# Ledger of designs, part 150: peptides against a protein of PDB entry 2YKT

Target 1, 231 residues: chain A of PDB entry 2YKT
Amino acid sequence: SRSEEMHRLTENVYKTIMEQFNPSLRNFIAMGKNYEKALAGVTYAAKGYFDALVKMGELASESQGSKELGDVLFQMAEVHRQIQNQLEEMLKSFHNELLTQLEQKVELDSRYLSAALKKYQTEQRSKGDALDKCQAELKKLRKKSQGSKNPQKYSDKELQYIDAISNKQGELENYVSDGYKTALTEERRRFCFLVEKQCAVAKNSAAYHSKGKELLAQKLPLWQQACADPS

## One batch from the design tools (peptide; made by RFdiffusion4, then SolubleMPNN)

Design b2_p18_8_s2 (from b2_p18_8, 9 letters changed)
Fold by OpenDDE base, seed 2:
Structure b2_p18_8_s2 (fold): chain B 231 residues (1-231), chain A 18 residues (1-18)
Amino acid sequence: as target 1 above (231 residues)
Amino acid sequence: MEEEIEKARELLNSVSVD
């Protein structure tokens, strides 16, 4: 029946969230944490590299003929520091605005979805059972009427059961339909939340890339000409 | 069951710091 099909669809939405979406989201979070760790490693390694570059700049500054190149090397290290600061801000956002919030939600979601599905199933079954009972009573009444010498005695009661069946059928169909809409809304809400958090991270990532591009574009021509005019 | 769902919903919503 239409109601049974809609019921199966509703249950499948909840099952898809619990068995496919949430595990996939946990994996996504885990991959994000791995990525964060790798970027933190890059940050640390970069610090060592540019600290060593500063040392080379110090040596240039102490030289008789390469003093100006010391300033260039210091500028290179400083630009790196500024880019690195922006990366750290991006990582902070990535951690706090995406990973942490997704992790908290996905861990709490199992209980919520399980309870919501159970509630839906319980109420759906209750309404279904009530409908089945009325249908069974009508069938019993009809059998009794067919065997009776006075069928008219049961006519009013038959009409009452027909009306009750119609009302309960409509109520069940509406409940299942609303349940399906609710389930789809729950699924959509989770995807929307993921998209929104990814947008926040994307904005911070864009700021990181923009700052790096701007700083390097500004300084690179100056650095490139530094060796053209030996003193 | 309704109370459990509502509590769980509240907890889920509280995680959104935006």
Scores: peptide ipSAE 0.024, ipTM 0.655, DockQ to the pose 0.269; fails the geometry check
Fold by OpenDDE base, seed 4:
Structure b2_p18_8_s2 (fold): chain B 231 residues (1-231), chain A 18 residues (1-18)
Amino acid sequence: as target 1 above (231 residues)
Amino acid sequence: MEEEIEKARELLNSVSVD
């Protein structure tokens, strides 16, 4: 029946969210945590590299012929520090706005979706069983009428069952239809949330890259000329 | 979402003719 097919579609949407989307989202969060850890590792390694660069700048400052290059090396390290601070801000946002929120939502959504599906199934079954009962009673009544010497005695009851079946069929179809729309809305909301959170990450990443580009663009010409003009 | 709902309606209408 039309209602049975739409019921199957509705259940399949919930099952897809629970069995495909939620596990995939958990994996996405895990991969995000790994990515965060790797970027934190880059930050730590970069600090060591630029601290070593500062030491080279100190040696240049102590030299008789390369003092000005000491200042250049210190500026390079300082620009890196500023870029690194921007990266740390981006990572904090990535953790707090994306990973933490997704992790909290996945745990809540698993329980919520299970309850929502069970509620839908219970109500759908209740309406279906009520319809089946009315159909069965009508069939019994028709068999009784065919065996009776006075079939007209059952005509009013037959009409009542027909009307009840029609009403219950309509209620079931509407309920299943609304259930399907609700399920699709729940699925879309989860994808939209992911997209919105990724947009926030993209904005923060763009800010990091822009700041780094700006700082380097301002200083790089000066650093490139430092060796050409021996003072 | 509206397109998906409409496709589902079309599918349901095709099954009800049997």
Scores: peptide ipSAE 0.007, ipTM 0.368, DockQ to the pose 0.027
Fold by OpenDDE base, seed 5:
Structure b2_p18_8_s2 (fold): chain B 231 residues (1-231), chain A 18 residues (1-18)
Amino acid sequence: as target 1 above (231 residues)
Amino acid sequence: MEEEIEKARELLNSVSVD
Protein backbone atom coordinates (compact mmCIF):
# COMPACT_ATOMS: atom_id res chain seq x y z
CA SER B 1 0.00 0.00 0.00
CA ARG B 2 0.98 3.66 -0.34
CA SER B 3 1.21 4.05 3.43
CA GLU B 4 3.38 0.96 3.78
CA GLU B 5 5.74 2.18 1.09
CA MET B 6 6.00 5.62 2.66
CA HIS B 7 6.58 3.99 6.04
CA ARG B 8 9.44 1.94 4.61
CA LEU B 9 10.97 5.06 3.07
CA THR B 10 10.73 6.90 6.39
CA GLU B 11 12.44 4.11 8.30
CA ASN B 12 15.13 3.91 5.64
CA VAL B 13 15.98 7.60 6.09
CA TYR B 14 16.49 7.13 9.82
CA LYS B 15 18.47 3.94 9.24
CA THR B 16 20.65 5.69 6.66
CA ILE B 17 21.50 8.44 9.14
CA MET B 18 22.20 6.00 11.95
CA GLU B 19 23.99 3.27 10.02
CA GLN B 20 25.71 5.22 7.22
CA PHE B 21 25.92 8.95 7.96
CA ASN B 22 26.91 8.83 11.63
CA PRO B 23 29.61 6.15 11.24
CA SER B 24 30.98 8.01 8.21
CA LEU B 25 30.99 11.23 10.20
CA ARG B 26 32.91 9.54 13.02
CA ASN B 27 35.46 8.40 10.48
CA PHE B 28 35.63 11.92 9.03
CA ILE B 29 36.35 13.30 12.50
CA ALA B 30 39.05 10.67 13.07
CA MET B 31 40.71 11.52 9.76
CA GLY B 32 40.50 15.19 10.68
CA LYS B 33 42.28 14.53 13.97
CA ASN B 34 45.01 12.67 12.13
CA TYR B 35 45.40 15.56 9.72
CA GLU B 36 45.55 18.04 12.60
CA LYS B 37 48.23 15.96 14.30
CA ALA B 38 50.30 15.84 11.14
CA LEU B 39 50.06 19.62 10.71
CA ALA B 40 51.07 20.13 14.32
CA GLY B 41 54.05 17.90 13.64
CA VAL B 42 54.94 20.03 10.62
CA THR B 43 54.73 23.13 12.80
CA TYR B 44 57.13 21.69 15.33
CA ALA B 45 59.59 20.44 12.74
CA ALA B 46 59.49 23.75 10.88
CA LYS B 47 60.29 25.63 14.08
CA GLY B 48 63.47 23.63 14.49
CA TYR B 49 64.48 24.14 10.87
CA PHE B 50 63.99 27.91 10.91
CA ASP B 51 65.63 28.27 14.31
CA ALA B 52 68.65 26.62 12.74
CA LEU B 53 68.37 29.08 9.85
CA VAL B 54 68.42 31.94 12.34
CA LYS B 55 71.65 30.53 13.73
CA MET B 56 73.16 30.68 10.26
CA GLY B 57 71.98 34.28 10.03
CA GLU B 58 73.71 35.08 13.30
CA LEU B 59 76.96 33.71 11.95
CA ALA B 60 76.59 35.80 8.81
CA SER B 61 75.96 38.90 10.90
CA GLU B 62 79.16 38.24 12.83
CA SER B 63 81.20 37.94 9.64
CA GLN B 64 83.04 40.88 8.12
CA GLY B 65 81.96 40.30 4.55
CA SER B 66 78.46 38.76 4.82
CA LYS B 67 76.58 40.96 7.32
CA GLU B 68 73.77 41.86 4.94
CA LEU B 69 73.12 38.19 4.24
CA GLY B 70 72.46 37.78 7.94
CA ASP B 71 69.50 40.13 7.64
CA VAL B 72 68.21 38.18 4.65
CA LEU B 73 68.32 34.92 6.58
CA PHE B 74 66.53 36.55 9.52
CA GLN B 75 63.84 37.85 7.19
CA MET B 76 63.34 34.39 5.74
CA ALA B 77 62.82 32.98 9.21
CA GLU B 78 60.50 35.83 10.19
CA VAL B 79 58.30 35.43 7.13
CA HIS B 80 57.99 31.76 7.95
CA ARG B 81 57.00 32.64 11.51
CA GLN B 82 54.22 34.88 10.21
CA ILE B 83 52.99 32.19 7.84
CA GLN B 84 53.06 29.69 10.68
CA ASN B 85 50.96 31.99 12.85
CA GLN B 86 48.30 31.96 10.15
CA LEU B 87 48.46 28.18 10.03
CA GLU B 88 47.98 27.99 13.78
CA GLU B 89 44.89 30.17 13.53
CA MET B 90 43.51 27.91 10.85
CA LEU B 91 44.23 24.84 12.99
CA LYS B 92 42.45 26.36 15.98
CA SER B 93 39.39 26.93 13.84
CA PHE B 94 39.67 23.46 12.37
CA HIS B 95 39.74 21.93 15.82
CA ASN B 96 37.26 24.11 17.68
CA GLU B 97 34.74 25.00 15.00
CA LEU B 98 34.64 21.75 13.06
CA LEU B 99 36.05 18.69 14.82
CA THR B 100 34.93 19.41 18.39
CA GLN B 101 31.42 20.42 17.40
CA LEU B 102 30.95 17.47 15.08
CA GLU B 103 32.26 15.07 17.71
CA GLN B 104 29.85 16.42 20.32
CA LYS B 105 26.89 16.22 17.97
CA VAL B 106 27.50 12.77 16.51
CA GLU B 107 27.66 11.08 19.91
CA LEU B 108 24.46 12.71 21.15
CA ASP B 109 22.65 12.23 17.86
CA SER B 110 22.59 8.44 18.06
CA ARG B 111 20.38 8.53 21.13
CA TYR B 112 18.16 11.23 19.72
CA LEU B 113 17.58 9.42 16.43
CA SER B 114 16.92 6.10 18.14
CA ALA B 115 14.25 7.69 20.29
CA ALA B 116 12.72 9.58 17.37
CA LEU B 117 12.56 6.47 15.21
CA LYS B 118 11.07 4.44 18.04
CA LYS B 119 8.40 7.07 18.65
CA TYR B 120 7.51 7.14 14.97
CA GLN B 121 7.36 3.35 14.75
CA THR B 122 5.20 3.07 17.85
CA GLU B 123 2.69 5.63 16.67
CA GLN B 124 2.63 4.26 13.14
CA ARG B 125 1.98 0.76 14.46
CA SER B 126 -0.74 2.04 16.78
CA LYS B 127 -2.57 3.71 13.91
CA GLY B 128 -2.08 0.68 11.70
CA ASP B 129 -3.40 -1.69 14.35
CA ALA B 130 -6.44 0.50 14.92
CA LEU B 131 -7.17 0.44 11.21
CA ASP B 132 -6.74 -3.33 11.02
CA LYS B 133 -9.09 -3.75 13.96
CA CYS B 134 -11.82 -1.74 12.27
CA GLN B 135 -11.38 -3.72 9.07
CA ALA B 136 -11.62 -6.97 10.99
CA GLU B 137 -14.76 -5.82 12.79
CA LEU B 138 -16.38 -4.85 9.50
CA LYS B 139 -15.60 -8.30 8.13
CA LYS B 140 -17.15 -9.94 11.19
CA LEU B 141 -20.22 -7.75 10.89
CA ARG B 142 -20.69 -8.68 7.25
CA LYS B 143 -20.47 -12.38 8.08
CA LYS B 144 -23.04 -11.92 10.83
CA SER B 145 -25.34 -10.04 8.48
CA GLN B 146 -25.19 -12.81 5.87
CA GLY B 147 -26.33 -15.33 8.44
CA SER B 148 -29.12 -13.13 9.78
CA LYS B 149 -32.82 -13.22 8.92
CA ASN B 150 -32.80 -9.42 9.05
CA PRO B 151 -29.64 -8.10 7.33
CA GLN B 152 -30.98 -4.52 7.36
CA LYS B 153 -30.47 -4.48 11.11
CA TYR B 154 -26.70 -4.19 10.55
CA SER B 155 -26.70 -1.64 7.70
CA ASP B 156 -26.15 1.44 9.87
CA LYS B 157 -23.34 -0.20 11.78
CA GLU B 158 -21.68 -1.27 8.53
CA LEU B 159 -21.72 2.34 7.33
CA GLN B 160 -20.17 3.46 10.60
CA TYR B 161 -17.29 1.02 10.21
CA ILE B 162 -16.74 2.06 6.59
CA ASP B 163 -16.50 5.69 7.68
CA ALA B 164 -14.18 4.81 10.54
CA ILE B 165 -11.91 2.84 8.20
CA SER B 166 -11.78 5.75 5.77
CA ASN B 167 -10.88 8.20 8.53
CA LYS B 168 -8.24 5.94 10.06
CA GLN B 169 -6.71 5.28 6.65
CA GLY B 170 -6.45 9.02 6.06
CA GLU B 171 -4.90 9.62 9.47
CA LEU B 172 -2.32 6.90 8.90
CA GLU B 173 -1.39 8.24 5.47
CA ASN B 174 -1.03 11.78 6.79
CA TYR B 175 1.05 10.65 9.76
CA VAL B 176 3.42 8.61 7.62
CA SER B 177 3.71 11.41 5.06
CA ASP B 178 4.58 13.93 7.76
CA GLY B 179 7.01 11.45 9.25
CA TYR B 180 8.82 11.14 5.94
CA LYS B 181 9.09 14.92 5.54
CA THR B 182 10.43 15.19 9.08
CA ALA B 183 13.01 12.47 8.48
CA LEU B 184 14.24 14.13 5.28
CA THR B 185 14.49 17.45 7.11
CA GLU B 186 16.58 15.83 9.84
CA GLU B 187 18.92 14.35 7.25
CA ARG B 188 19.28 17.64 5.39
CA ARG B 189 19.97 19.53 8.61
CA ARG B 190 22.96 17.29 9.35
CA PHE B 191 24.47 17.76 5.91
CA CYS B 192 23.87 21.51 6.07
CA PHE B 193 25.65 21.71 9.40
CA LEU B 194 28.66 19.89 7.98
CA VAL B 195 28.74 22.17 4.93
CA GLU B 196 28.51 25.31 7.07
CA LYS B 197 31.33 24.23 9.36
CA GLN B 198 33.48 23.24 6.40
CA CYS B 199 32.87 26.69 4.89
CA ALA B 200 34.28 28.30 8.02
CA VAL B 201 37.37 26.12 7.76
CA ALA B 202 37.71 27.02 4.09
CA LYS B 203 37.62 30.75 4.88
CA ASN B 204 40.38 30.42 7.44
CA SER B 205 42.40 28.22 5.11
CA ALA B 206 42.08 30.85 2.39
CA ALA B 207 43.41 33.48 4.78
CA TYR B 208 46.42 31.31 5.56
CA HIS B 209 47.24 30.73 1.91
CA SER B 210 46.68 34.38 0.98
CA LYS B 211 48.95 35.67 3.72
CA GLY B 212 51.71 33.24 2.80
CA LYS B 213 51.53 34.17 -0.87
CA GLU B 214 51.56 37.88 -0.05
CA LEU B 215 54.56 37.72 2.27
CA LEU B 216 56.65 35.55 -0.02
CA ALA B 217 55.80 37.59 -3.11
CA GLN B 218 56.92 40.73 -1.30
CA LYS B 219 60.25 39.42 -0.03
CA LEU B 220 61.46 36.80 -2.48
CA PRO B 221 62.76 39.26 -5.11
CA LEU B 222 64.85 40.97 -2.44
CA TRP B 223 66.31 37.71 -1.22
CA GLN B 224 67.16 36.59 -4.74
CA GLN B 225 69.27 39.70 -5.30
CA ALA B 226 71.08 39.62 -1.96
CA CYS B 227 74.22 37.87 -3.22
CA ALA B 228 74.59 40.28 -6.13
CA ASP B 229 74.68 43.33 -3.87
CA PRO B 230 78.10 44.51 -2.71
CA SER B 231 78.78 44.35 1.07
CA MET A 1 9.59 8.53 24.55
CA GLU A 2 8.62 12.16 24.13
CA GLU A 3 10.53 13.07 27.25
CA GLU A 4 13.56 11.18 26.03
CA ILE A 5 13.46 12.96 22.69
CA GLU A 6 13.08 16.34 24.33
CA LYS A 7 15.97 15.71 26.69
CA ALA A 8 18.14 14.60 23.82
CA ARG A 9 17.17 17.68 21.81
CA GLU A 10 17.96 19.98 24.70
CA LEU A 11 21.30 18.33 25.19
CA LEU A 12 22.15 18.67 21.50
CA ASN A 13 21.20 22.33 21.54
CA SER A 14 23.30 23.00 24.62
CA VAL A 15 26.51 21.94 22.89
CA SER A 16 25.72 23.60 19.56
CA VAL A 17 27.18 27.01 18.76
CA ASP A 18 24.69 27.49 15.96
Scores: peptide ipSAE 0.023, ipTM 0.636, DockQ to the pose 0.262
Fold by OpenDDE base, seed 1:
Structure b2_p18_8_s2 (fold): chain B 231 residues (1-231), chain A 18 residues (1-18)
Amino acid sequence: as target 1 above (231 residues)
Amino acid sequence: MEEEIEKARELLNSVSVD
């Protein structure tokens, strides 16, 4: 029946969220944490490299013929420090605005969805059972009427059961239809939340890249001329 | 969402005609 098919579709939506979306989201969070850890590692390694560059700048500053190149090397290290600070800010946002919030939601969602599905199933079954009972009673009444010498005696009761069946059928169909709409809305809300949080991360990432590009574009011409100028 | 619901309704209607 139309109602049974819609019921199956509704259950499948909840099942897809619970068995596909939520596990995939947990994996996404785990991969995000790994990515964060790797970027923190890059930060540490970069610090060592640019500290060593500063040391080379100190040696240039102490030389007789390369003093001006010392300042260039110091500027290179300073620009790197500024870029790295932007990366650290991006990582904080990535952790606090995406990973933490997704982790909190996914932990609570399994319990919520299980309860929501169970409530829907219980009410759907209750309405279905009530409909089946009325249909069975009508069938019994019709059998009695066919065997009776006075079929007209049962006509009023037959009409009452027909009306009750029609009403219960309509209520069941409406309930299942609304259940399906609700399930689709729940699914869409979860995807939308993920998209919105990822957009925030993308904005912060864009700011990091823009700042780095700006700083390097400003200083690079100066650094490129340093070796061409006579000491 | 409305389009998806409408597609689902169309699908249900197609099965009910059999």
Scores: peptide ipSAE 0.008, ipTM 0.384, DockQ to the pose 0.027

Design b2_p18_8_s3 (from b2_p18_8, 10 letters changed)
Fold by OpenDDE base, seed 4:
Structure b2_p18_8_s3 (fold): chain B 231 residues (1-231), chain A 18 residues (1-18)
Amino acid sequence: as target 1 above (231 residues)
Amino acid sequence: DEEEIEKARELLDSVSVE
């Protein structure tokens, strides 16, 4: 029946969220944590590299003929520090606004979805069983009427069962239809949340890249000229 | 089940900055 098909579709939506979406989201979070760790590793390694560059700048500053190049090397390290600070801000946002929130949400969502599906199934079954019972009683009544010498005795009861079946069928169809819409809305909401959080990450990433580009564009011409224009 | 669902929804909403 239409109601049975829609019921199966509804259950499949919940099952897809619980068995496909949520596990995939957990994996996404895990991959995000790995990415964060790698970027933190880059930060640490870069600090060592640019600290070593500062040391080279110190040596240049101590030289007789390369003092001005010492300042250039220090500026290079300072620009790196500023870019790195922007990266750290991006990483904090990535952790706090995406990973932490998704992790908390996915953990709670398992219980929520299980309870929601169970509630839907219980109510759907209750309505279905009530309908089936009414249909069975009508069938019994009709068999009794066919074997009776006075079929008119059962006419009022037959009408009552027909009306009850019609009403219960309508209630079941509406309930299942609303259930399906609700399930689809729940699925969409989860994807939308992911998209919105990823947009925030993208904005922060853009800010990091923009700041780096700005700082380097300002200084790089000066640094490139430093060796060609001895002071 | 209803109480559990509502509680879970409230918790989900509290941790989400949407």
Scores: peptide ipSAE 0.028, ipTM 0.679, DockQ to the pose 0.272; fails the geometry check
Fold by OpenDDE base, seed 5:
Structure b2_p18_8_s3 (fold): chain B 231 residues (1-231), chain A 18 residues (1-18)
Amino acid sequence: as target 1 above (231 residues)
Amino acid sequence: DEEEIEKARELLDSVSVE
């Protein structure tokens, strides 16, 4: 029936969140943490590399014929420092505004969804059972009437059961329909939250990339010309 | 079940600003 099909769809939404979305979200968070850790590792390694570059700049500054190249090497290291500051701000947002908040929600969501599904199932079953009971009673009444010498005796009660069945059918259909809308809203809310948090991270990432591009575009022509200039 | 759902919802809402 339409009600049974919609009931199945409703349960499938909850099951999809619990069995597909939430596990996938946990994996997403785990992959995010791995990515964050790798970027932190890159940051550390880069610091060592550019510290060594500064040392080369110091040596150039102490030389007789390469002093100006010392400044170039220092500028390269300084630009890296500024880019790194932007990366750290991006990583802070990535951690605090995305990963932490998603992790907190996903850990609590299983209990909530289980309870919500259980409530829906209990009430749906209650309404369904009440409908089935009325249908069964009507069937019994009709059998009695068919075997009776006075079928008219049961006519009023038959009408009462027909009305009750109609009302209960309508109530069940409405309840299942509302349940389906609620379930879809729950699913959408979770995706929307993910999208919104990812947008916030993307803004910070854009700032990092823009700053890096700006700084390098400004300085690179100067650095490229440095070896052509006389000492 | 209703009380449990409401408590769980409140907890979910408290962990972040949506």
Scores: peptide ipSAE 0.028, ipTM 0.674, DockQ to the pose 0.269; fails the geometry check
Fold by OpenDDE base, seed 3:
Structure b2_p18_8_s3 (fold): chain B 231 residues (1-231), chain A 18 residues (1-18)
Amino acid sequence: as target 1 above (231 residues)
Amino acid sequence: DEEEIEKARELLDSVSVE
């Protein structure tokens, strides 16, 4: 029946969220943590590299003919330090605003979805059983009427059951339809939340890239001329 | 349970910054 098909579709939406979306989201969070760790590793490795660059700058500053190049090397290291600081700020935001919130949400969602599905199933079954009961009673009444010498005696009661069946069928169809819309809304809300959080990540990433571009664009022309200028 | 569902919704909303 139409109501049975819609019921199956509704259950499938809940099952898809519980069995596909939420596990995939947990994996996404895990991959995010791995990515965060790797970027922290990059920051650490960069510190070693630019500390070594500073050492080269110190040697230049101690020289007789290359002192000004020491300042250039120090500036190069400092600019990259500022870029790494911006990356660290982005990582803090990534952790606190994305990963932590997603982890908390997905943990709580399993219980919610299970309860919501059970509630829907219970009420759907209750309405279905009530409909089946009325249909069964009408069938019994019609059998009695066929065996009776006075079938007109049952006519009013037959009409009452027909009306009750029609009403209960409509109620069941409406309930299942609303249930399906609700399930789809729950699914969409979860995807929307993910998209919104990724937009925040994109904004933070843009700020990081913009800061790096700005700092390097400002200083690079100066550094490129340093060897051509007399000491 | 309706009470459980409502409580879970409130908790989910409290941890979400959209």
Scores: peptide ipSAE 0.028, ipTM 0.679, DockQ to the pose 0.294; fails the geometry check
Fold by OpenDDE base, seed 2:
Structure b2_p18_8_s3 (fold): chain B 231 residues (1-231), chain A 18 residues (1-18)
Amino acid sequence: as target 1 above (231 residues)
Amino acid sequence: DEEEIEKARELLDSVSVE
């Protein structure tokens, strides 16, 4: 029936969120934490590399003929430090504004969805059972009427059951339809939340890349010319 | 959202068995 199919669709939406979306989101969070850890590792390794570059700059500064190249090497290391600082700020935001919030949401969602689905199922079943009961009573009444010498005795009651069945069927259909709409809204809300958080990540990432581009664009021409200049 | 939900409802109505 129409109501049964709509009911199945509604349950499937909740099941998809609980069994597919939420586990996938947990995995997404785990992968995000791995990515954060790897980027932190890059930052640490880069520090050692550019500290060594500073040492080379110190040696150049102590030389007789390469003093100006010492300043260039120091500038290279400093620009890198600024870029890495921007990366660290991005990572803080990535952790605090994305991963932590998603983790909190997915933990709360398990309880909410279970309760929401249970509430829907209970009410749907209640309405269905009430409909079935009225249909059974009508059938019983019709059997009594067929066996009676005075069928007209039951005519008014039969009409009452027919009306009750029609009303209960309509109520069930409306309830299941609204349930489906609600379930789809819940699903969409979860995807929208993910998209919004990813937009924040994208903005922070753009700021990191923009700062790096700006700093390097400013200094790179100077560094490229350093060896050609007589000093 | 409402448009998509209505589309889904229309689809259901077209394939539903009473």
Scores: peptide ipSAE 0.008, ipTM 0.411, DockQ to the pose 0.029

Design b2_p18_8_s4 (from b2_p18_8, 12 letters changed)
Fold by OpenDDE base, seed 4:
Structure b2_p18_8_s4 (fold): chain B 231 residues (1-231), chain A 18 residues (1-18)
Amino acid sequence: as target 1 above (231 residues)
Amino acid sequence: MEEEIKKAEELLNSISVE
């Protein structure tokens, strides 16, 4: 029946969220944490590299013929520090606005979806059983009427069952239809949330890259000329 | 989403025996 098919579709949406989307989201969060850790590792390693560069700048500053190059090397390290600060801000946002929020949601969602599906199934079954009962009673009544010497005696009851079946059928169809719409809305909301959070990440990443590009674009020409222009 | 729901409803109507 139409209602049975739509019921199956509704259940499949919930099952897809619970069995495919949520596990995949947990994996996504795990991969995000790994990515965060790797970027933090880059930050740490970069600090060591640029600290060593500062040491080279100190040596240049102590030289007789390369003092001005010491300032260049210090500027390079300082620009790196500023870029690194921007990266750290991006990472904090990535952690707090994406990973933490997704993790909180996915843990709550398993329980929520289970309860929502169970509620839907219980009510759907209740309406279905009530319909089936009325249909069965009508069938029994018709059999009784066919065996009776006075079939007209059962005509009013038959009409009542027909009306009840029609009403219950309509209620079931509407309930299942609304259930399907609700399920699709639940699915879409989860994807939209992910997209929105990724947009925030993209915005923060763009800010990081923009700041780095700006700082380097300002200084790089000066650094490139430092060896060509003896002091 | 609304289009998907509509398509699903149309499909259900086409295959329904009732």
Scores: peptide ipSAE 0.008, ipTM 0.369, DockQ to the pose 0.027
Fold by OpenDDE base, seed 1:
Structure b2_p18_8_s4 (fold): chain B 231 residues (1-231), chain A 18 residues (1-18)
Amino acid sequence: as target 1 above (231 residues)
Amino acid sequence: MEEEIKKAEELLNSISVE
């Protein structure tokens, strides 16, 4: 029936969220944590590299013929420090605005969805059982009427059951339809939340890349000319 | 979401007699 099919669709939406979306989201969070850890490792390694570059700049500054190149090397290290600061800000946002919030939600969501599905199933079954009961009673009444010498005696009761069945069927159909809309809304809300949080991360990432590009574009011509100009 | 609901309703109407 239409109601039964709509009911199956509704249950499938909840099932998809619980069995596909939430596990995938947990994996996404785990991969995000791994990515964060790797970037922290890059930060540490980069610090060592640019500290060594500063040491080379110190040696240049102490030389007789390469003093001005010392300043260039120091500037290179300073630009790196500024870029690194932007990366650290991006990572903080990535952790606090995406990973932490998603982790909190996904942990609570399993219980919520289970309860929501159970509530829906219980009410759907209750309405279905009530409908089935009325249909069964009507069938019994009709059998009695067919065997009776006075069928008119049962006419009023038959009409009452027909009306009750019609009303209960309409209520069941409406409830299941609304249940399906609700389930789809729950699914969409979860995807929208993910998209919105990822947009925040993307904005912070863009700021990091923009700052790096700006700083390097400003200084690179100066650094490139340094070896061509004698001291 | 509205489009998906509409598609589902259309499908149900096509296969259901009730």
Scores: peptide ipSAE 0.007, ipTM 0.373, DockQ to the pose 0.027
Fold by OpenDDE base, seed 5:
Structure b2_p18_8_s4 (fold): chain B 231 residues (1-231), chain A 18 residues (1-18)
Amino acid sequence: as target 1 above (231 residues)
Amino acid sequence: MEEEIKKAEELLNSISVE
């Protein structure tokens, strides 16, 4: 029936969220944490590299013929420090605005969705059972009337059951339709939340990349000419 | 979402009542 098909569609939306979306989201969060950890590792390794570069700059500054190259090497290390500060800000946003908030929601969602689906199923079944009962009673009444010497005795009661069936059918269809709309809204809300949080992270990431590009574009021409201009 | 709902409604209208 129409209502049964719509019911299946509704249940499938909830099942898709619980069995596909939520597990995938958990994996997304896990991959995000791995990425964060890797970036932290890169940060640590980079610190060591640029500290060593500073040491080379110190040696240049102490030399007789390469003093000005010391300043260049220090500038290279300083630009790295500034870029690193922007990266740290991005990572904070990545952690706090995306990963933490998604994790909090996904942990609660399985219980919520199970309860929501169960509530829907219970009410749908209740309405369906009531309809089936009325249909069964009408069928019994018609059989009784057909075997009776006075079929007109049952006419009014037959009309009452027909009306009741029509009303209950309409109520069931409306309920299932509304249930489907609700389920789709629940799904959309989850995707929207992910998109919004990812947008916030993207803004901070853009700031990191922009600052890095700006700083390097400003300094790189100077560094490239440093060896051509002896002291 | 609205489009999907519309498609579902169209589907329902095409299915006979048992």
Scores: peptide ipSAE 0.007, ipTM 0.362, DockQ to the pose 0.027
Fold by OpenDDE base, seed 3:
Structure b2_p18_8_s4 (fold): chain B 231 residues (1-231), chain A 18 residues (1-18)
Amino acid sequence: as target 1 above (231 residues)
Amino acid sequence: MEEEIKKAEELLNSISVE
């Protein structure tokens, strides 16, 4: 029946969220944590590299003919240090605004969805059983009427059951239809939340890259000229 | 993050004057 098909579709939406979406989201969070760790590793490795660059700058500053190049090397190291600090701040935001919030939501969601599905199933079954009972009673009444010498005695009661069946069928169809819309809305809400959080990450990333480019572009011409203009 | 970027820009400007 139409109601049975819609019921199956509704259950499948809940099952897809619980069995496909939520596990995939947990994996996404895990991959995000791995990415965060790797970027922290990059920052640590960069510190070693630019600390070594500072040491080269110190040697230049101690020289008689290359003192000004010492300052250039210090500036190079400092600019990159600032870029790495900005990356660390972006990572904090990534952790606190995306990963932590997604983790909290996915943890709570399993219990919520299970309860929501069970509630829907219970009410759907209740309405279905009530409809089936009414249909069964009408069938019994019609059998009695066929065996009776006075079939007209049952006509009013037959009409009452027909009306009741029609009403209960409509109620069941509406309930299942609303259930399906609700399930689709729940699914969409979860995807929208992910998209919104990922948009925030994208904005932060864009800002980081833009500012990094600006900082380097500001100093690079000066550094490129340093060897041509000895002091 | 934005405050850190501003701080970095200010620092770069100070270094450029040296």
Scores: peptide ipSAE 0.000, ipTM 0.224, DockQ to the pose 0.014

